Peptides against a protein of PDB entry 4ASU. Designs and how they scored, part 296

Target 1, 270 residues: chain A of PDB entry 4ASU
Amino acid sequence: ATLKDITRRLKSIKNIQKITKSMKMVAAAKYARAERELKPARVYGVGSLALYEKADIKTPEDKKKHLIIGVSSDRGLCGAIHSSVAKQMKSEAANLAAAGKEVKIIGVGDKIRSILHRTHSDQFLVTFKEVGRRPPTFGDASVIALELLNSGYEFDEGSIIFNRFRSVISYKTEEKPIFSLDTISSAESMSIYDDIDADVLRNYQEYSLANIIYYSLKESTTSEQSARMTAMDNASKNASEMIDKLTLTFNRTRQAVITKELIEIISGAA
Target 2, 83 residues: chain B of PDB entry 4ASU
Amino acid sequence: FTFASPTQVFFNSANVRQVDVPTQTGAFGILAAHVPTLQVLRPGLVVVHAEDGTTSKYFVSSGSVTVNADSSVQLLAEEAVTL

## One batch from the design tools (peptide; made by RFdiffusion4, then SolubleMPNN)

Design b2_p27_7_s3 (from b2_p27_7, 11 letters changed)
Fold by OpenDDE base, seed 1:
Structure b2_p27_7_s3 (fold): chain B 270 residues (1-270), chain C 83 residues (1-83), chain A 27 residues (1-27)
Amino acid sequence: as target 1 above (270 residues)
Amino acid sequence: as target 2 above (83 residues)
Amino acid sequence: SLSAEEQAVVERLKRIAERYNARVTVD
């Protein structure tokens, strides 16, 4: 490579490094906000799941319709955030299919569809796009819940899969259950709630679904921003290493050129 | 007793004497060892009675309240403000 | 806008970032 070529490459990589550094800072700011907002959201979401944990709701074996909701976003450059969710979704879908269940999939965020389109396109009901540009609100979650409930697909039970935030350097892909109204109403463990009006229970379930979706979105967002920050930092470091290597190459090449020229001068070939 | 909105936590696994909640079927008080129940909230006043006799008041929008067999209570409001 | 060469570098960096940021905690 000529000195000119090396210089051009150096310039390009330096520009990329600037971009990744900037993205890191943006992600850091978003992470800080997300982490603050996650604190109450977690209490809220975990509270919403308390009933299902305590009731230990079981779905009869003859009920076969299972819904998987994968939660991520539309935006890339965030490490394994999307692939981890997709992997868990695939695993869950396969396990359920092996158990004779009918599986349908909902994606929250376009990246889920992007990853699973080729292999699971027939199982997708809907994908919610435009996720991740702004922090998710409870209103957003409510819309998703409403769309799901009004989709016409009558599931028996389901799973919501998302990345739970643990720390700036760690997240865990988790699964939480969702249940249909019929499943809840018919569960033996819910007998202690038998005096509850059907309309009340329906409304309760709608809130529950929205609550869980909201919680998952907040966990996902925090995990994503943290992961992006780390990813961009790593990218910047790698760019730096490349710059160093190319700089050395440049210097060596330059010396070689100089040496060649000197030899030509000394030999009279110039 | 847990009382939270999506954006704010008011009580997190706290011990309280009584919680008065506005439900669609009417306002009722949740006391210790209350029978398990599920209710949905209507806009209205929530009053939390602490064990020491102090009370705090909140205005809530819609949401849910759960009383479990183990006496745990989750009050989850879409929106809530301290009064 | 990035040149073709710059785009290639970006893709490489993305791959590296994915590998280095595989921080999923599993049970």
Scores: peptide ipSAE 0.000, ipTM 0.785, DockQ to the pose 0.015; fails the geometry check
Fold by OpenDDE base, seed 5:
Structure b2_p27_7_s3 (fold): chain B 270 residues (1-270), chain C 83 residues (1-83), chain A 27 residues (1-27)
Amino acid sequence: as target 1 above (270 residues)
Amino acid sequence: as target 2 above (83 residues)
Amino acid sequence: SLSAEEQAVVERLKRIAERYNARVTVD
């Protein structure tokens, strides 16, 4: 490689390093905010799921329609955040299909679509885009929930798949249940709630779904920002190492050129 | 007893004597061993009576309240403020 | 292949998603 080639590569890598460093800082700021906002969101979301955990709602075997909602974002450069969700979605879809269930898929965030649309086009219903640019709000979750419930699509049960935040260096892809109004209303374990007005239950379900979506978005966002921060840090370190290596190569090459020139001068071969 | 909004936690698995909640079907008090129920919140006053006799007041907007068979309660408001 | 009914649902969902996307973009 010529000195010119090495210099060009150095310049390129240095530019990349600047970008990754900047992105790391942005991700760090977003992570800090996300983590702070996740604390109450988790209590809120887990509280909403308490009913379903305690009621142990069972879907009858004759009910075959299953909805999978994958939660991620539109933005890349965050390690395995999207692929992890997609992997679990694929696994769940395959398992459900093997059990004779009809599976439909919804993506929250464009990356889910980008990964699954080709292989699961027949099952893929819709993608909600513009996720990840701004922190998710309860309003956003409410809109998604309301639109899903009012879409006319009927499912018996479902699952929402998202990355749960563990720490700055760890997340886990989780699955939480989603139940239709009919499934909840007909569940034997809900008999202790039989005196509940149908309208009340419908409204309750709307809030429940919004709560779960909001919770999943907050977990996903926090996981994503932490993963991005780590990814950008790694990229920056890798760039630094490459810069060091190329700098050494540059110096060696330069010395070789100088040596060659000196030999030519001394030998009179010029 | 858990009482939270999306942005703030007021009570997390706390023991309380009584919680008064505004629901669409009417305001009611949740006591120990209250029968299981699901309700939707209407805008109004929430009053939490602690075991030590202290009373806290909150305004809530929409949301839900769940009373489970195990006496656990989840009060989840879209918006809530301390009064 | 999706049934006619399923196709109608998908189209509705797409419209919903479009409305959502438009709202989020303007904020």
Scores: peptide ipSAE 0.025, ipTM 0.815, DockQ to the pose 0.078
Fold by OpenDDE base, seed 3:
Structure b2_p27_7_s3 (fold): chain B 270 residues (1-270), chain C 83 residues (1-83), chain A 27 residues (1-27)
Amino acid sequence: as target 1 above (270 residues)
Amino acid sequence: as target 2 above (83 residues)
Amino acid sequence: SLSAEEQAVVERLKRIAERYNARVTVD
């Protein structure tokens, strides 16, 4: 290798390292904000799920329509964030199909579509894009929930799949249930609740769906930013190691060139 | 008793004496051992009565309230402010 | 494969998603 070639590679890797360091800092800032905003969002979201956990809603076996909502983002360079959600979605879809259920899929974030659309095109309904550029708001979740409910698509039961934040170094892909109005209204376990007006229940379910989507987005965002920080840190370290190796090679090559030139001078060779 | 908005937590699994909530069908008070129910909030005042006699007032926009069989209560408002 | 009814719903959802995407891009 020539000194010029090594120098070019060094420059290239240093530039990459600069980019990865910058991205790490951006991810760190976004992570800090996401973690702060996740605290109330988790209380809010877990509170919304309390009914379904306590009531233990069961869907009759004759009800076969199942909706899977995968929550991720549009942005890459965040390790296994997207693939983890997609893997869980594939597993759930396969299990439900084996049980004779009709499965439809919605993606929140374009990366879900990128992974699943080809193999699950018959089940894939729609993808909400432009996710991850800005922190998710309750308004965003409400739009998704409201539009889904008003779309005319009817399901009996569903699953929302997302990455739950555990720590800066850990997340876990989880699944939470969503239920249609009909499923909730007809559930035997709901009999302990006082006479509930149908309009009230409908509105309640709209809020519930929006709440759960919002919660999932906040968990996903925090997990993603943390994972991106780690990914960019690893990339920066790898670049640093490569720079060190190339620097050693450069020094060795430089000495070899000098030695060769000296020999040529001493020998009188052209 | 849990009372939260998407951006703020006011109560998290707290013990309270009574919570007055504004619902679309009318305001009602949630006491200990209230029958399980689901309601939707209308814009209005929420009043929380603590065990020590302290009363706190809040304004909420919309949302839901759940009373479970185990006496747990989840008050979830889209927007809420302390008064 | 999707039924005609399902296809109509999918198209509606796509339009909804487009509106959403436009909003979040501008915001």
Scores: peptide ipSAE 0.018, ipTM 0.804, DockQ to the pose 0.093; fails the geometry check
Fold by OpenDDE base, seed 2:
Structure b2_p27_7_s3 (fold): chain B 270 residues (1-270), chain C 83 residues (1-83), chain A 27 residues (1-27)
Amino acid sequence: as target 1 above (270 residues)
Amino acid sequence: as target 2 above (83 residues)
Amino acid sequence: SLSAEEQAVVERLKRIAERYNARVTVD
C-alpha cells in the first residue's frame, strides 16, 4: 500500500472512531436516564402482570387466534437487540403455526418490520414507528394499545416479546402474555371475580394492556441504550487498534520511501 | 400493597392497614383479607392508613386497582401526586 | 366535590399528563 492509501484509510477510520465515540456518549446519557426511569416503570408493569400470574389464566386449546407483539425501536447499531426479538418472534410464530393457530404480528419499532416483513408479511397487522429517538411515554403505550384494540383483529391470546434489562452489559429477551377480554372473562380461575362488571373489566384490560406495553418499552429502551453504548465502545476500540496498526505501517513505509529516495540521490540514480 | 404510577412508586409490597380508593362504582376501603376484586379508578383521593396509625393522602387520575386472593393489592394510577 | 387543595392537585395532574404526549406513528 502507498503512503497515500494508508493516509486515506487512517483518515477514514479516525472519522469513524469519532462518530462511534460520539454515539457512545449519547447512548450513555440516554442509558442513564432510561435506567432511572425503568425503576418505577418496572414496579408499575410487574404490578400490572400480577393478576395474570396469580390467576394463572388458561386459554382453551380450541382458541386459535394468537397475537405477537415485538418491541424494539427504529434505530440500529445496538448489537443483537433487534435480532434477538425477531428471532424469538419467528420461533414463537412457527411453534404456534405448527400447533394449528392463526398468528398475527405487531411490530413496535421499524426494525422489526425490516427484519420480518418479507418473510411474515401476511401475518403483519401494523408497525409503529418513531420509536427510540425519545424516551417512551405512557401516552405512546396508550396509543399502541388503543390501535391494537381497534385493529379489528380478535385474538384469543397473545405474547409481547421484548428485551428485559438485566445490567449495563446484559439483557434477556422475554415473553409476557396478553389476554383478550373474552379469554379473561371466561377463565375458570377468574371465577372469584365473577361479581365484576363487564364494563369495568373491559376498562381494566385496556389499562392492563397499556401498562404492559409501557413496561416493555421501558425495558427495551434501557436494554437498547446499554447495548448501543457497548457496541459503540467496541467499535471505537477496534478502530483504535486499527489506527495503531496502520500508523505503524505508515511509519515503516515512510522510512522506506525516504531511505530509497536518499539512496537514489546519493547514487545519482534519480 | 403496591401503589405506583408509570413514573413514581409510592408503595412497593408494603403492609398497610387500610387503603381507601376512588372507583368508578364508588369509593371503597380495602382492609386486610379483602375479597378479591378488580376496579377502575376515577379521579379522586386515595388514603393509605399505615399500621402505625399514620395516614397518607394522594390524588389519582385514572387507573386500576386489583385485590388478589392472596390479599396482595396493586394500585396502578396513570397519574398520581401526594397531598 | 373537590376542595381547593384537591383542585390544585388536579391542575398539577393535568400538567403532568401533558408530558405524556404520544409521538409514535402508525405505518
Scores: peptide ipSAE 0.054, ipTM 0.843, DockQ to the pose 0.293

Design b2_p27_7_s4 (from b2_p27_7, 13 letters changed)
Fold by OpenDDE base, seed 3:
Structure b2_p27_7_s4 (fold): chain B 270 residues (1-270), chain C 83 residues (1-83), chain A 27 residues (1-27)
Amino acid sequence: as target 1 above (270 residues)
Amino acid sequence: as target 2 above (83 residues)
Amino acid sequence: SLSAEEQAFKERLEAIAKKYNAQVTVD
């Protein structure tokens, strides 16, 4: 490689490093905000899930319609965030199919559709886009819940799959249940609850769905920003190492060129 | 007793004497060992009575309240403010 | 491609999203 080629490559890598460092800083700012907003969201979301855990709601085996909601975003460069959710979705879909269930999929974030479209296109009901540019709000969750409830798909039970935030260096892909109004109203375990009005139960279920979706979005966002910080940090370090290697190569090549020129001058062979 | 909105936590697994909530079906007071039930909130006043006798008041827009068999209560409001 | 009904629903959903300061759109 000529000195010119090495110089061009150095310039290119340095520019990439500037971009990755900038992206790291942006991700750090978004992470800090997401982590702060996750604290109340977690209490809120876990509180909404308490009924389903305590009542131990079960879906009869003769009920076969299942809904999978995968939660991620539209944005890349965040490590295994999207692939982790997609992997869990595939596993869940396969297990349900093996059990004779009908499976439909909702993707929150374009990356889910991008990964699963080829193999699971017929199972998708809808994909939500424009996810991840701004922090998710309860309004976002309400829109998703509304679309789900108005989709016309009469599911019996569902699963929402998302990355739960553990720490700045760790997340875990998890699943939480969602239930249709019919499943909740017909559950034997609900008999202990006193005289629940049908309209009340419907409204309650709508809130529950929105609450769980909101919670999942907040967990996912925090996990994603943390993962992006790590990914951009790694990219910056890799670029730094490459710059060092190329700089050494440049220096060696420069010395060789000078030596060659000196020899040509001395020998008169130029 | 847990009382939260999407953006703020007021009580997290706290012990309280009584909680008064505005529901669509009427006035609802939650005491210790209340029977399990589900209710939906209407816009109105929430009053929390602590064990020490102190009373806190909140305005809520909408939401849900759950009373479980184990006496745990989840009050989840879409919007809530301290009065 | 979306049907006319689907397109109308998408537009309504987007209007709701705007009202509640939501960012998500339907594909």
Scores: peptide ipSAE 0.028, ipTM 0.816, DockQ to the pose 0.326
Fold by OpenDDE base, seed 1:
Structure b2_p27_7_s4 (fold): chain B 270 residues (1-270), chain C 83 residues (1-83), chain A 27 residues (1-27)
Amino acid sequence: as target 1 above (270 residues)
Amino acid sequence: as target 2 above (83 residues)
Amino acid sequence: SLSAEEQAFKERLEAIAKKYNAQVTVD
């Protein structure tokens, strides 16, 4: 490689490093906001799940319709955020199919569709796009919940799969249950609850679904921004290392050229 | 007792004496050892009576309230504001 | 010639640049 080629490469990598550093800062800002907003959302979401944990709601074995909701976003450059969710979705779908269940899939974020479309296209009910540009709101979650309930797919139970935020360097893909109105109303464990009006229960379930979706979106967003920040940091470090290597190569090449020229001068071979 | 909106937490696993909630079927008070129930909130006043005798008032929009067999209570409002 | 590792890195960086519409102006 000529000195000119090395110089060009150095310039290119330095520019990339500047970009990745800038992206890191943007991700850091978004992460800080997401983490702040996650605190109340977690309390809210966990509170909504309390009923299902305490009532130990079980779906009868004869019920076969299962819904999987995968939660991620439309945007990349965030490490294994999307692939982790997709992997868990695939695993769950396979397990359910092996158990004789009918599985349908909803993707929140376009990346889920992009990963699973080829292998699971027949199982997709709907994909929600334009996720991740703005922080998710409860309104967004409500829209998703409403769409699900109006989809016409009469599921018995389901799973929502998302990345739960643990720390700036750690997230965990988790699954939380969702249940249909019929499943909840027929559950033996619900008998201890006082006479609940059917309309009340329906409305309650709608809120519950929206609450859980909102919670999952907030966890996912925080995890994603943290992962993106880390990814951009790693990219910047890798660029730095490459710059160092190329700089050394440049210096060596330059020295070799100088030495060659000096030898030619001394030897009179010009 | 947990009372939260999507954006704010008012009570997190707190011990309270009584919570008055506005529901679609009417306002009722949740006391210690209340029977398990599920209700949907209507817009209205929530009054929390703390063990120390203090009272806090909130205005809530729609949402849900759950009283579990273990006496845990989750009050989840779409919107809530301290009054 | 860039090593296979260097080439892979370059491709990743280019993909990143493309995704963020960051015109890497190679001056």
Scores: peptide ipSAE 0.015, ipTM 0.796, DockQ to the pose 0.013; fails the geometry check
Fold by OpenDDE base, seed 4:
Structure b2_p27_7_s4 (fold): chain B 270 residues (1-270), chain C 83 residues (1-83), chain A 27 residues (1-27)
Amino acid sequence: as target 1 above (270 residues)
Amino acid sequence: as target 2 above (83 residues)
Amino acid sequence: SLSAEEQAFKERLEAIAKKYNAQVTVD
C-alpha cells in the first residue's frame, strides 16, 4: 500500500473512533437515565406480574393460540441485545410449535423483524418501529397494548421476551407470561378472588398488559444502552489498535520510501 | 403493600394498616387479610394508613389494585400525586 | 482504503451518530 492509501485509511479509522467514542458517551448518558427510570418501572412492572406469579395461572391444553412478543429496538450496535431476544423467540416458537400450538409474533423494534422476517414472516402480526430513539413511555406501552388487543388475534397465552437489566455489564434475556382475558377468567386458580365484574376484569387486563409491556421496554432500554456503551467502548479500543498498527505500517513504509530516495540521491541514479 | 406509578414508587412491600382506594365499583378499604380481589381504579383519593398512625393522601388518575391471598397488595396507578 | 464492509460500517455509524446527535464531524 502507498503512503497515501495508508494515510487515507488512518484518517477513516480515526474518524470512526471519534464516532464510537461519541456514541459511547451518548449511550452512557442514556444508560444513566434509563437506569434511574428503571427503578420505579421495575416496581411497577413486577407488581403487575405479581398476580400471575401468585395465581399460577395455567392455560388449558386445548387452548392453542400463543403470542410471542419480542422486545428490542430499531437501533443497532449494542452487542447481542437483539440476537439474544431473537434467539429466545426462535426457541420459544419452536417449542410451542412442537407442542402443537399456533404461534404468532409481535416485534417491538424493527431489529426483531430484521432478524426473523425470513424464517418467521408468516407468523408476524405486526412490528412496532420507531423504538429506541427516545426513552419509552407508558403511553408508548399503552399504544402497543392497544394495538395488540385490536390486532384481531385472539391469543390464549403469550410470552413477552426481553432483556432484563442486571448490571452495567450484565443482562439476561427473560420471558414473562401474558394471558388473555378468557384465560384469566377461566383459570381455576382465580377462584379465590372475589366475584369480579367482567368489565372490571377486562379493564384490569388491559392495564396489566400495558404495564408489562412498559416494564419490558424499560428493562430492554436499560440493557440496550449499557450494552451499546460497552460495544462502543470496544469498538473504540479496536480502532485504536488498528490505528497503532497502521501507524507502524506507515512509518515503515515511509522509511522505506525515504531510504529509496536517499539511495537514488546518493547513487545519482535518479 | 406496593403502591407505584410508572415513574414513582410510594410504597414498596410496606406494611400498612389500611389503604382506601377509589374503584369503579366504589371506594373500599383494604385491611389486613382482606379477601383477594381485583379492582380498577377510578380517579380519586387514595388514603394510606400506616402502622405508625400516619396518614398519607394521594390522588390517582386510573390504574389497578390487586389483593392477593397472601395479603400482598399491589396498587398500580397510571398517574399519582401526593396531596 | 476501507473494505466494503468497513465502509458500510462507517456509514452506519455516521447515520447513527447523526440520529443520536453525536457531536462528531466526519472528515
Scores: peptide ipSAE 0.008, ipTM 0.797, DockQ to the pose 0.017
Fold by OpenDDE base, seed 2:
Structure b2_p27_7_s4 (fold): chain B 270 residues (1-270), chain C 83 residues (1-83), chain A 27 residues (1-27)
Amino acid sequence: as target 1 above (270 residues)
Amino acid sequence: as target 2 above (83 residues)
Amino acid sequence: SLSAEEQAFKERLEAIAKKYNAQVTVD
């Protein structure tokens, strides 16, 4: 490689490093906010799931309609955030299909659609876009919940799949159940909740769905920003190492060129 | 007893004496060993009575309240403010 | 929707991220 080639490459990598460092800083800021907002959201969301856990709601085996909600975002450059969710969605869909169930899919964030559209296009009901530019709000979750409930798809049971935040360097893809009103109302374990008005239960379920979606969005966002920060940090470090290597190569090559030129001058072979 | 909004936690798995909640079917007090129930909140006043006799008041918007068989309670409001 | 320019930029960044092994471990 000529000195010119090395110089060009150095310049390119330095520019990339600047971009990745900038992106890291942006992700760090967003992560800090997301993590703060996740604390109450987790309490809120886990609280909403408490009923389902305690009541041990079971869907009858004869019920065949299943809804899978995948939660991610529209934004890339965050490692395996999207692929992890998509992988679990695929696995769940395959398992359900093998069990003879009908599966429909909702994607929260355009990346889910991007990954699954080719193989699961017929199963998609709707994809929600513009996820990830701003922190998710309860309003966003409510809109998603409302759209799901009004979609016309009468599912019996569902699964919401998202990345749960563990730490700045770790997340885990998890699944939480969602249940239809009919499933909840017919569950034997719900018999202890006597004299619940049907309208009350319907409204309750609507809130529950919104709550769970909100929770999943907050977990996903925090995980994503953390993952992006880590990814950009790794990219920056790799770039730095490459810069160092190329710099050494440049210096050695330059010295060789100088030496050659000096020899030519001294020898008169010029 | 857990009481939270999407953005704020007021109580997290706390022991309380009584919680008064405004529901669509009417306001009721949740005591220890209350029968399991599900209710939807209407805008109104929540009063939390601590075991030490302290009383805290909150205004809540819409939401839900769950009383489980194990006496755990989840009060989840879309919006809530301390009064 | 991202503009064409934004999409192109995103694709380039993704390629860069891949090239430099910008990944995170899932636990």
Scores: peptide ipSAE 0.011, ipTM 0.791, DockQ to the pose 0.019

